# Peptides against a protein of PDB entry 5HDT, part 160

Target 1, 163 residues: chain A of PDB entry 5HDT
Amino acid sequence: MVVKTFMDMDQDSEEEKELYLNLALHLASDFFLKHPDKDVRLLVACCLADIFRIYAPEAPYTSPDKLKDIFMFITRQLKGLEDTKSPQFNRYFYLLENIAWVKSYNICFELEDSNEIFTQLYRTLFSVINNGHNQKVHMHMVDLMSSIICEGDTVSQELLDTV
Target 2, 163 residues: chain A of PDB entry 5HDT as posed
Amino acid sequence: MVVKTFMDMDQDSEEEKELYLNLALHLASDFFLKHPDKDVRLLVACCLADIFRIYAPEAPHTSPDKLKDIFMFITRQLKGLEDTKSPQFNRYFYLLENIAWVKSYNICFELEDSNEIFTQLYRTLFSVINNGHNQKVHMHMVDLMSSIICEGDTVSQELLDTV

## One batch from the design tools (peptide; made by RFdiffusion4, then SolubleMPNN)

Design b2_p29_4_s2 (from b2_p29_4, 14 letters changed)
Fold by OpenDDE base, seed 2:
Structure b2_p29_4_s2 (fold): chain B 163 residues (1-163), chain A 29 residues (1-29)
Amino acid sequence: as target 1 above (163 residues)
Amino acid sequence: KKYKMKVITTEEEKEELRKRREEQLERLS
């Protein structure tokens, strides 16, 4: 399975990173980002999160537009965290944990539309956060938001209004 | 780079990654 392939890959696995580079690029295609199946999109998001982890501190995606599309896509998937009783919640948790720990969204600071991306991320997180989430989920949400605030040079008014 | 993603270099970080992988596998079991 592609999901497990990337999950098991390490950052220093240079030969594997080269081998699966084309697959990483294909997973970011519109075919997968706009896939009609919600479960498929979640799996794609998890793979993309691992791809950012594996290729850190860089990303294999060179197009700013593509990077924006990817992170907007991942952000949309995080909406699935709202239902803690969903059969897919554990995969949503993995997605959240990964992007928080890896700080994958930090690459967005180099994008022209970084403010839009961060605004949508914060709106999404605040829309899904609830008392039903366990402490680990809350911790990852806080870590994700805090890392962006702490490392960002400025905070837009729109982002402030969202928080 | 000014804005960096996490690079896993220490044994402690590698162990943490291993732990996270194991916990995920347990959740999906």
Scores: peptide ipSAE 0.466, ipTM 0.898, DockQ to the pose 0.697
Fold by OpenDDE base, seed 5:
Structure b2_p29_4_s2 (fold): chain B 163 residues (1-163), chain A 29 residues (1-29)
Amino acid sequence: as target 1 above (163 residues)
Amino acid sequence: KKYKMKVITTEEEKEELRKRREEQLERLS
């Protein structure tokens, strides 16, 4: 399974990173990002999260527009964290934990539309945060937001208003 | 670069990743 392949891959797996590079690029295509199946999109998001982990500190995606599309896509997937009783909740948990731990969104600081991306991320997170989430979920959400604040040289007024 | 991402450079970090994978597998099983 492709999902497990990236899940088990390490950053120093140079041969595998080269082998699966084209697959990583393909997974970021509009075909997958705009896939009609919600469950497929979630799996794609998880794969992308692992790809960011594996290829850190760089991303294999060279197009700024593509990177923006990916992170806007991931942000939309995080809305699934709202339903804690969903059968796919643990997959959403996986997505959240990985992007928080890896600090994947930090790549966005190199993008012209970084403020838009971060604003949407924070808005999404605050929209789904609730007392029904366990401590770990809350911690990952806080870690994700904090890493961006700590890394950024400046924060937009809109983002400040959201926080 | 103007940003930092998690890059595993120590055995402690490797162990942390291993532990996370185990917990993740448990939840996804």
Scores: peptide ipSAE 0.574, ipTM 0.928, DockQ to the pose 0.675
Fold by OpenDDE base, seed 4:
Structure b2_p29_4_s2 (fold): chain B 163 residues (1-163), chain A 29 residues (1-29)
Amino acid sequence: as target 1 above (163 residues)
Amino acid sequence: KKYKMKVITTEEEKEELRKRREEQLERLS
C-alpha cells in the first residue's frame, strides 16, 4: 500500500527517499489531483502530506504552479472535516494533524500566489470548524493557522477580510 | 530559505513522532 509506505518513512531514510522519489512526483499529476473518486483524492492528499514531511525542509516538486495546485488540492480535501460521523473522518484527521505538525504550508511563502493559497485555507477551515470537533481537532486547526501567521512578515488585506 | 518546516533533529522529537504514529494507527485501525 502506497499510503502506508510513506506513512512509515522517516526523514533520514535516504535510500527509501531516493527509491520512491518518482512515485512522489507521479502522485502530484493531474490524474490523481483530479481523480473522480473522493476517497482516492483523500488518500492522495495524505500521501502528499507525508511526502512534504519526509522531504522537509525541501520538496521534490520544482514547479511553482504544481506546488500551488497541490496545496489548493489539499485545501479542498480539508472540507471533509465538516462531517465528524463520516467513515473517512479519521483519515481527514490524519491529514489535518500532519500538515499542522509539519508546517507544510510554509513552503507557500516562496510562491507568488501565497496570499491566495492562505486565504482559501482560512476560508475552508472556518467553514468546517464547529463545536462537534474534539479538542485535538481544534488544536490542529489553530496550530495550522497560527504557524502561517507567525512565519509571515505581512498579512494581506484579503486574508484579514476573510478572518 | 526563509520559511521553516518541521525537521527532526533531537531524540525528543523522534519520540514525539513515534507517539503520533502510534495514536494515528490506533485511530485508523
Scores: peptide ipSAE 0.560, ipTM 0.925, DockQ to the pose 0.700
Fold by OpenDDE base, seed 3:
Structure b2_p29_4_s2 (fold): chain B 163 residues (1-163), chain A 29 residues (1-29)
Amino acid sequence: as target 1 above (163 residues)
Amino acid sequence: KKYKMKVITTEEEKEELRKRREEQLERLS
């Protein structure tokens, strides 16, 4: 229910954005980010991806530490893309497509630990990419990485070594 | 802002999002 609520919400839905702002903040709590259920964490990640979409170009999260936690959390979820036959693969696909299209990770450029976040993202993507992924999945992965490279003025040596 | 995210400003972009939603729902259903 909550997942669908954010999925259906548009960027210009000002009244709804205001109404569900507290819910968006709650979903980023440690309770959800560290939830013991893997499926719950995936759903949370998808919600967070949609939250970044609907509140773009600003995130409702004001704490840099919280933003870092969120993106590190999302990055960890992307490991689920490795198993193309998983019942949850399509949900992982949704997550990937969303963050790639929205360019959500671009927010991280304003974080001091952006290099760490991007490095972990690239490492994760390269660890899961394989021939079992269709063209669309590959395209989203490329789009995600390219958006970061294009937006950033410089890339750390560590990130370059990863790429 | 020193970064850019996807901000929908045109009807074409709205339509793109609609199409994506449809495809996403089909996969998730």
Scores: peptide ipSAE 0.578, ipTM 0.931, DockQ to the pose 0.705

Design b2_p29_4_s3 (from b2_p29_4, 15 letters changed)
Fold by OpenDDE base, seed 5:
Structure b2_p29_4_s3 (fold): chain B 163 residues (1-163), chain A 29 residues (1-29)
Amino acid sequence: as target 1 above (163 residues)
Amino acid sequence: MKYKMKVIETEEEKKELKERRKKQLELLS
């Protein structure tokens, strides 16, 4: 229910955005970010990705620490892309497609720990990318990585060495 | 803009979003 709610919501749906704002904030709580169920975490990640899409260009989360936690959380979920035959792969694909298209990680440039976030993202993507992925998956991965490199004013040497 | 997330402004982008949603819903069904 919650997943579909945010999935069907548009950026210009002002009334709905206001109505579900508290839910969006609640989904970023430690209860969900540290949920023991992997499938629940994936659903949460998809919701968070949609939340970033809906509220773009600004996130409803005001705490830099919370934003860092969220993106580190999303990054960890992307590891699930490694199993292309998983019943949940379509949701992992949705997550990847969303964050790549929306460029949701761009908000991380405003964070002090942006380099850490991007480094973990790149390491994660390179760890799961393989020839078993179809062209669309590869395209989204490349788009996600290239957008950060191309749009970032400064990239740490550590990140450059990782790429 | 630099460091900004995507704002959907064109009908083409809206169509793309609709198509992506449709595909996702079909996969979930």
Scores: peptide ipSAE 0.313, ipTM 0.842, DockQ to the pose 0.645
Fold by OpenDDE base, seed 1:
Structure b2_p29_4_s3 (fold): chain B 163 residues (1-163), chain A 29 residues (1-29)
Amino acid sequence: as target 1 above (163 residues)
Amino acid sequence: MKYKMKVIETEEEKKELKERRKKQLELLS
């Protein structure tokens, strides 16, 4: 299973990182990002999150446009956090926990459209956050948002309006 | 580093990663 492969890979696994680089690139293709199956998209998002973890502090994706597409894609998947009773909620939690802990979105500061990405992220998080979420979910959401604000020297007015 | 993703270096972080992997594996099972 592809998901398990990347999940079990470490940042210092240089040989494996080289071996699966093409797979990592392939997972970011439109075929997967626009996959019609919602569960597949979630698994893809989790894989991408692990890929960012594995290749941190850099990413194997060289195209800024591709990076933007990926993070917008991941952001869209986070909408699944709204239903705490979903059978897939734990995978959404994994996604959230991973990107928060790894600070994956920090790479977006290198992108011209970083403000757009962060704005959409915040809007999404605020749209799904509710009192039904446990403390850990809230914590990861706060950590994710706070890390971006703290590391950004300037925040656009649009982002400030979202917060 | 500013604008950088986390590099997992400490044993505590590795342990945390292991625990997260364990939970995820249980989910995938």
Scores: peptide ipSAE 0.264, ipTM 0.821, DockQ to the pose 0.602
Fold by OpenDDE base, seed 2:
Structure b2_p29_4_s3 (fold): chain B 163 residues (1-163), chain A 29 residues (1-29)
Amino acid sequence: as target 1 above (163 residues)
Amino acid sequence: MKYKMKVIETEEEKKELKERRKKQLELLS
């Protein structure tokens, strides 16, 4: 299982990182990012989150356009956090927990469209935040948003209007 | 570091990662 493969991999596992590099690149293809199955897309997002964790502080994806596509994709998946009673909620939680802890979105600061990515992220998070979320979910959401604000040099007016 | 993703360096962080993996594996099983 691909999800388990990346989940079990450590950052200092250089041989494994090299071995699965092509798989990591393949998972970011349009075939997976635009997969028609919602559950498959969630699994892909979790894999991508682990890939960012494994290869941190850098990413194996060299194309800025591809990185943008990936993070916009991950952002779209976070919409699934809205339903706390969903059978897939724990995987959405894993996704949120991972990207918040790893600070994976920080790599987006190097992209020209960083403000667009962050704006969409914040809009998505604020749209799904509800009283049904437990304290840990709220904490990860706050951590994710705070880390971006604290490390960002500039904040777009659009983002300010959103928050 | 500014604009950097987290590098796991401490034993506490490693332990936290292991716990997260454990929880996720339980969900997969």
Scores: peptide ipSAE 0.314, ipTM 0.842, DockQ to the pose 0.580
Fold by OpenDDE base, seed 3:
Structure b2_p29_4_s3 (fold): chain B 163 residues (1-163), chain A 29 residues (1-29)
Amino acid sequence: as target 1 above (163 residues)
Amino acid sequence: MKYKMKVIETEEEKKELKERRKKQLELLS
């Protein structure tokens, strides 16, 4: 299983990182990012989150457009956090805690459309946050948002309006 | 460094990762 492969990989696994680099690139293809199955997209998002973890502090993706597509894709998956009773909630939680802990979105500061990405992220998080979420979920959401604000030298007015 | 992602260095961080992997593995099984 592709998801398990990247999940079990560590940042210092240099040989494996090289071995599965092409797989990581393939996973970011439109075939997976635009996959019609919601559950598949969630698994892809979790795997992409692990890929960012593994290859940190750099990403294996060299195209700014591809990076934007990936993070917009991940952001869309976070909408699944709205239903705490969903059978897939734990996977959405995994996605959230991973990207928050790894600070995956930090790489977006290098992108021309960083403000768009962050704005969509914040809007998504605020749209799904509710009292049904436990403390850990709230903490990860806050960590994710605050880290971006703290790292950014400048934030667009549009982003500030969402905060 | 400024806009870089986290590098996992401490044993505590590795332990945390292990726990997350455990939970995710249960979902995949």
Scores: peptide ipSAE 0.329, ipTM 0.849, DockQ to the pose 0.574; fails the geometry check

Design b2_p29_4_s4 (from b2_p29_4, 13 letters changed)
Fold by OpenDDE base, seed 2:
Structure b2_p29_4_s4 (fold): chain B 163 residues (1-163), chain A 29 residues (1-29)
Amino acid sequence: as target 1 above (163 residues)
Amino acid sequence: MKYKMKVIKTEEEKKELEERRKEALERLS
């Protein structure tokens, strides 16, 4: 229900954005980010992806540490893309498509630990990419990585060398 | 902004979101 609520919400829905702001903040709590259920964590990640979409170009999260935690959390969820035959693969696909299209990770450029976040993202994507992925999945992965490279003039060569 | 996120400004972009949303719901169903 919560997942569908944010999925259906648009960027120009100012009244709804205000109404569900507290819920958006609550979903980023340690309780959800460290939830023991893998499926719950995936749903949380999808909600967070939609939250970034809805509130773009800003995020409702004011703490840099919290933003780092969120994107590191989302990055960890992307590991689930490896198994293309998983019953949850389409949910992982949704996560990938959203963050790629929205360019959500671009918020991380304003964080002190941006290089760490991007490094983990690239390592994760390269670790899960395989021939079993269809063309659209590959395109989203490329779009996600290229958007960071193209818009991030602060991306160090060291980051690319570590991948 | 120097680091841009996707902000829907046109009807075409709105339609694109709707199509992506529709396709996503179909896959998740």
Scores: peptide ipSAE 0.628, ipTM 0.935, DockQ to the pose 0.661
Fold by OpenDDE base, seed 4:
Structure b2_p29_4_s4 (fold): chain B 163 residues (1-163), chain A 29 residues (1-29)
Amino acid sequence: as target 1 above (163 residues)
Amino acid sequence: MKYKMKVIKTEEEKKELEERRKEALERLS
């Protein structure tokens, strides 16, 4: 429903982008980010990933604190990649593929706490990476990390230690 | 700091998105 709506939406769908803007903003509320159901949180993360895709190169979320919350939230969802046999693995795969392809985390360079976000992302990715992942998953993980390294002016020692 | 996100500007990029979307839907079906 909502997930597919954003999944099917394109960047040039200006009318739809306007129509669903309020929903996009609502999906980033604490109600959804802290939803008790992990499956709901995963769906929310996928929606947010698509929202970043749709509204690129900008984001409808103007608050730096909100953006930080969102990316920390998405990062936490990526922990679900650890179990390749999970019924929701393909949904986690979609999340990873999307954020890697869109380079959505690059928005975080405008945030004061970008290094914290990137560090948590790298730690999460390295914690879940395993031999059970297919080549595409590994590729997306590498792409995601590489995009941050390539565009960052400086990287904290903590982040470098994870590489 | 400078950054860039994926902005679809060509038909090839649009087709790539469509293929990714198709594959994703197949996996999620």
Scores: peptide ipSAE 0.633, ipTM 0.937, DockQ to the pose 0.620
Fold by OpenDDE base, seed 5:
Structure b2_p29_4_s4 (fold): chain B 163 residues (1-163), chain A 29 residues (1-29)
Amino acid sequence: as target 1 above (163 residues)
Amino acid sequence: MKYKMKVIKTEEEKKELEERRKEALERLS
């Protein structure tokens, strides 16, 4: 499965990175980002998260508009963290852990609409965070937000006020 | 540098990724 392929791939797997580059690009197509099946979208989000991990520090997506679409898409998927008893929760957990550990959203600072992306991310995280989440989930959420705040010198006060 | 994603450079970081991967696979199994 494609999901497992990217999960098992490392950053130094140069041959595989070249081999699956076109697939990585294809997964960011509107067909997948706007797929009607919620479970498929989650799988796509996890793949994209792994793709950002694998190709770090540079994303294989060259279009700023595409990058924005991807991160807005990933942000929307994080809403699934709200239901801790969902059979898909562990996959949402993986998504959260990955993007937090990799600091994937940091590349958004290079985008013109970075504030919009970060605003949506923070709003989403605060909307789903609750006492039902275990310490690890909370830790990943904090790590994700902290990496943006601490490393993002360009984070506007307006963004912080709207959160 | 600012705005950088994580690049694995040490064996410790590699091991950390492997452990995270292992735990993730266990949860998803």
Scores: peptide ipSAE 0.626, ipTM 0.935, DockQ to the pose 0.631
Fold by OpenDDE base, seed 3:
Structure b2_p29_4_s4 (fold): chain B 163 residues (1-163), chain A 29 residues (1-29)
Amino acid sequence: as target 1 above (163 residues)
Amino acid sequence: MKYKMKVIKTEEEKKELEERRKEALERLS
């Protein structure tokens, strides 16, 4: 399984990183990002999260537009965190945990539309956060938002209004 | 200026990843 392949891959797995580089690029294609199946999109998001982990601090994606599309895509998937009783909740948890731990969104600071991405992320997180989430979920959400605030030199007024 | 992502540099961080991976697999099973 592709999901398991990237999940098990480490940052120092140089041979595997080279081997699966093309697959990583293909997973970011519009075919997958705009896939009609919600479950497929979630799996793709998890793979992308692991790809950012594996190739950190450099993403294999060279296009700023592609990077923006990816993170906007990942942000949309995080809406699935709203239903803690969903059979896919644990997969959404994995996505959240990974992007928080890796600080993958930090790469977005290099993008022109970074504030748009961060604003959408914060709005999404605040829209799904609820008392049904356990402490770990809350911690990951806080870690994710905090890392962006701490890393950024400037924050748009729109983002500040969201926080 | 490049903004930093998590780069594993220590065995402790490696172990942390392994633990997270283990727990994730248990939840996803």
Scores: peptide ipSAE 0.635, ipTM 0.938, DockQ to the pose 0.722; fails the geometry check

Design b2_p29_5_s1 (from b2_p29_5, 14 letters changed)
Fold by OpenDDE base, seed 1:
Structure b2_p29_5_s1 (fold): chain B 163 residues (1-163), chain A 29 residues (1-29)
Amino acid sequence: as target 1 above (163 residues)
Amino acid sequence: SEFEKKLEERRKEEEKYMKENNLKTFKKK
């Protein structure tokens, strides 16, 4: 199982990283990002998050357009955090924890549309946060948002209005 | 608040875990 393979891979597995590079590139294709099945899209998002984790601190993708598509895609998946009773919640949690720990969104600072991406992320997080979330979820959400503020030299007025 | 204290404690534990395992993260260039 490809998903399990990425989840178990650590950041020091250089040989394995090279082996799965082609697969990583294909996972970012429109075929997967626009897959009609919601559960498949979530699985793809988790795989992409794992790819970023494995390759950190070097971004595995170089195309600005592709990176934008990926992070906008991941942001859309985070909407699933709203329903804490969903059978897929654990996988949504995994996605959140991964991107919070690895700080994957810091890659977006190099993109022209970084402010758009961060704004959508903040809007999504504030949209889904609720009293049903445990302390870990709250912590990851706060860490994710604060990391962007701390790493960024300036924050757009639009983003400030979102907060 | 008690919630904030617990949250901070968990944060410290996780940060310790990350450092102990040398987890690499992305940084702004």
Scores: peptide ipSAE 0.315, ipTM 0.751, DockQ to the pose 0.640; fails the geometry check
Fold by OpenDDE base, seed 3:
Structure b2_p29_5_s1 (fold): chain B 163 residues (1-163), chain A 29 residues (1-29)
Amino acid sequence: as target 1 above (163 residues)
Amino acid sequence: SEFEKKLEERRKEEEKYMKENNLKTFKKK
């Protein structure tokens, strides 16, 4: 129910954004980010991605530490893209498409650990990308990585080595 | 390649979708 609500919410629905702000904050709690169920974590990631989408271009979270946790968490979920035959692949795709379109990782440029976050993202994407992915998946992966490089003024050597 | 062409076509279609739906994105400050 919650997932469906966020998926259908548009960026201009101010009343709904305010209504679900508290829920958004709870979704970023350790309870959900460290949930033992992998499928639950995926759903949480999708919800978080939707929250970023809904609030764009405003960051819904203000704590740098929390933002880092969220994006590191989302990055970890992207590992699920590796298995194209997984019954949950559609949700992994949804997550990828969302973050690619919304460019939510651009929020990380304001974080002191941006290089770490981007490096982990790139490593993850390169680790899961394979010939079994369809055109859209490849496109989103490329777009996601390209966007970060293009928007970044400088790229660390570590990140360059990853690419 | 054929794959690359299709990829570009899909990119254009999705970009169009994004614009038509006024999808806002995050930008580096």
Scores: peptide ipSAE 0.313, ipTM 0.763, DockQ to the pose 0.662
Fold by OpenDDE base, seed 2:
Formats: C-alpha cells, structure tokens, sequence
Structure b2_p29_5_s1 (fold): chain B 163 residues (1-163), chain A 29 residues (1-29)
C-alpha cells in the first residue's frame, strides 16, 4: 500500500494518522521551523496546516509555547502570498485555503499571547493583499479575519489599530 | 457590486463542498 502524504490524508483516516503522529511532533521542532530554505519552510507550513486539518477538531499539540511558535511561523509564511506570479504561489494559496477552511487559528484563543498572534496575522494579511489576488484569495483572507473577530470575546487596542 | 455577488456565490459553493465532505473545523472552547 502506497504511503499517503499529509496532503492526501482525510480527517477520517484514523489508522493512517496514528502512523504519522511522531512525524507531526517533529515537524514542529526548531529544526524545521528555522530551516534556512524558504521553500522548505513553506512545505513545512503546509504540512503543519494539514496536520491541524487531519486532527480537527482536536489539537495535536498542547504546549502553549509550541503552539505560539507554530502559528507565528505559519503567519510568517503567508508573506509569500504577495507575489501572485511566484512559482510557489499555488502552495501559498493551499496554505491560506487550509487555515481558512479549518479555522486552525481558533486554537490560539486558549493561548496567553493570542492577541499578539492575531495582530501579526492581520498585519501580514493586510501587507500582502493586492488587486492581483483573485476572488478566492480575497474570500479566504476575509473569512480568516472575520472568524477570529466573531469568535473573540475581546479585541485588544493593538489589534484594532492594525485593522 | 458584481464582485461582492461573485464572492458570495463562491463562498456558498465552497461551503456546500465543505458540508458535503463533512469537513470538521476548530472552534473556540
């Protein structure tokens, strides 16, 4: 049987996702999050997004510090959405679509630094959004930002200043 | 606007796709 990648795995693949639990934990290590190659970092971000998708609605990571590192890392990768002509744009789109559909950033509400994470996300999205983006990209960006506002109990002044 | 209408149509199509495939999402606890 051909080993499925995270991209090909669905949320009901209970037996399959157990095989990759150890790999999922290691993908969140500093070795991968601080990899010097930007294309590798993008691939890591996509894999992390897929891990959240596969395990939804349960978070596969529980450490607050590790979760903060992961979402700050994913946020940094979204900067690549700015260039629509990049050969890697399709993967950046995949990352955006995944986190928007799965609403993985909702995990951050349990973190002490949630406002910092959301602020950085909003700043990043507004910094890269442009008229070259198609309707799907715009929709995912709006959905991602509106979901956080709607589910949040309070919004910090810093976040308000960012919007 | 035409853009807003098209955006909403795409959102409905994708939402339908998500429901048909029973895609689970994260929610605030």
Amino acid sequence: as target 1 above (163 residues)
Amino acid sequence: SEFEKKLEERRKEEEKYMKENNLKTFKKK
Scores: peptide ipSAE 0.313, ipTM 0.758, DockQ to the pose 0.662
Fold by OpenDDE base, seed 5:
Structure b2_p29_5_s1 (fold): chain B 163 residues (1-163), chain A 29 residues (1-29)
Amino acid sequence: as target 1 above (163 residues)
Amino acid sequence: SEFEKKLEERRKEEEKYMKENNLKTFKKK
């Protein structure tokens, strides 16, 4: 039997989603989010993004504090997009593409600290966006930012100043 | 611009891909 990874999981695989629910919870623990190895953190971020993809449109986590931790964590990983020649760039691209397609940050609209999360996301993206990225990377970055603005009823002045 | 045209083309391709694969997305409630 071929072991199916999160990357290969389908959004309609209900049995698999239930099976890996506990694993998803563990991946969001401080042990993984604060792992000392940068490559491990990136892998964790990709797995978390896949979990959001698999569970969409339902949030796999219900705790506001945990969700904030996760998205702040993912945002920090996106800084790695700055080096297009990095051996891990393909994984950073995967992360970006995933969250852009799935629009996972839309979950944050229900959080009290949504403005903080979006502000950090925008600052991170703008810090790397003009570093010789190809058109696909630019598209995902722009789509991610514009989608949040378009769907947001109100945007904080701090966020507006960032844009 | 040429860049904008290519970007739009890629966006359309990705949208097609998403629809064909029935990719669900998160929406603001």
Scores: peptide ipSAE 0.305, ipTM 0.746, DockQ to the pose 0.686

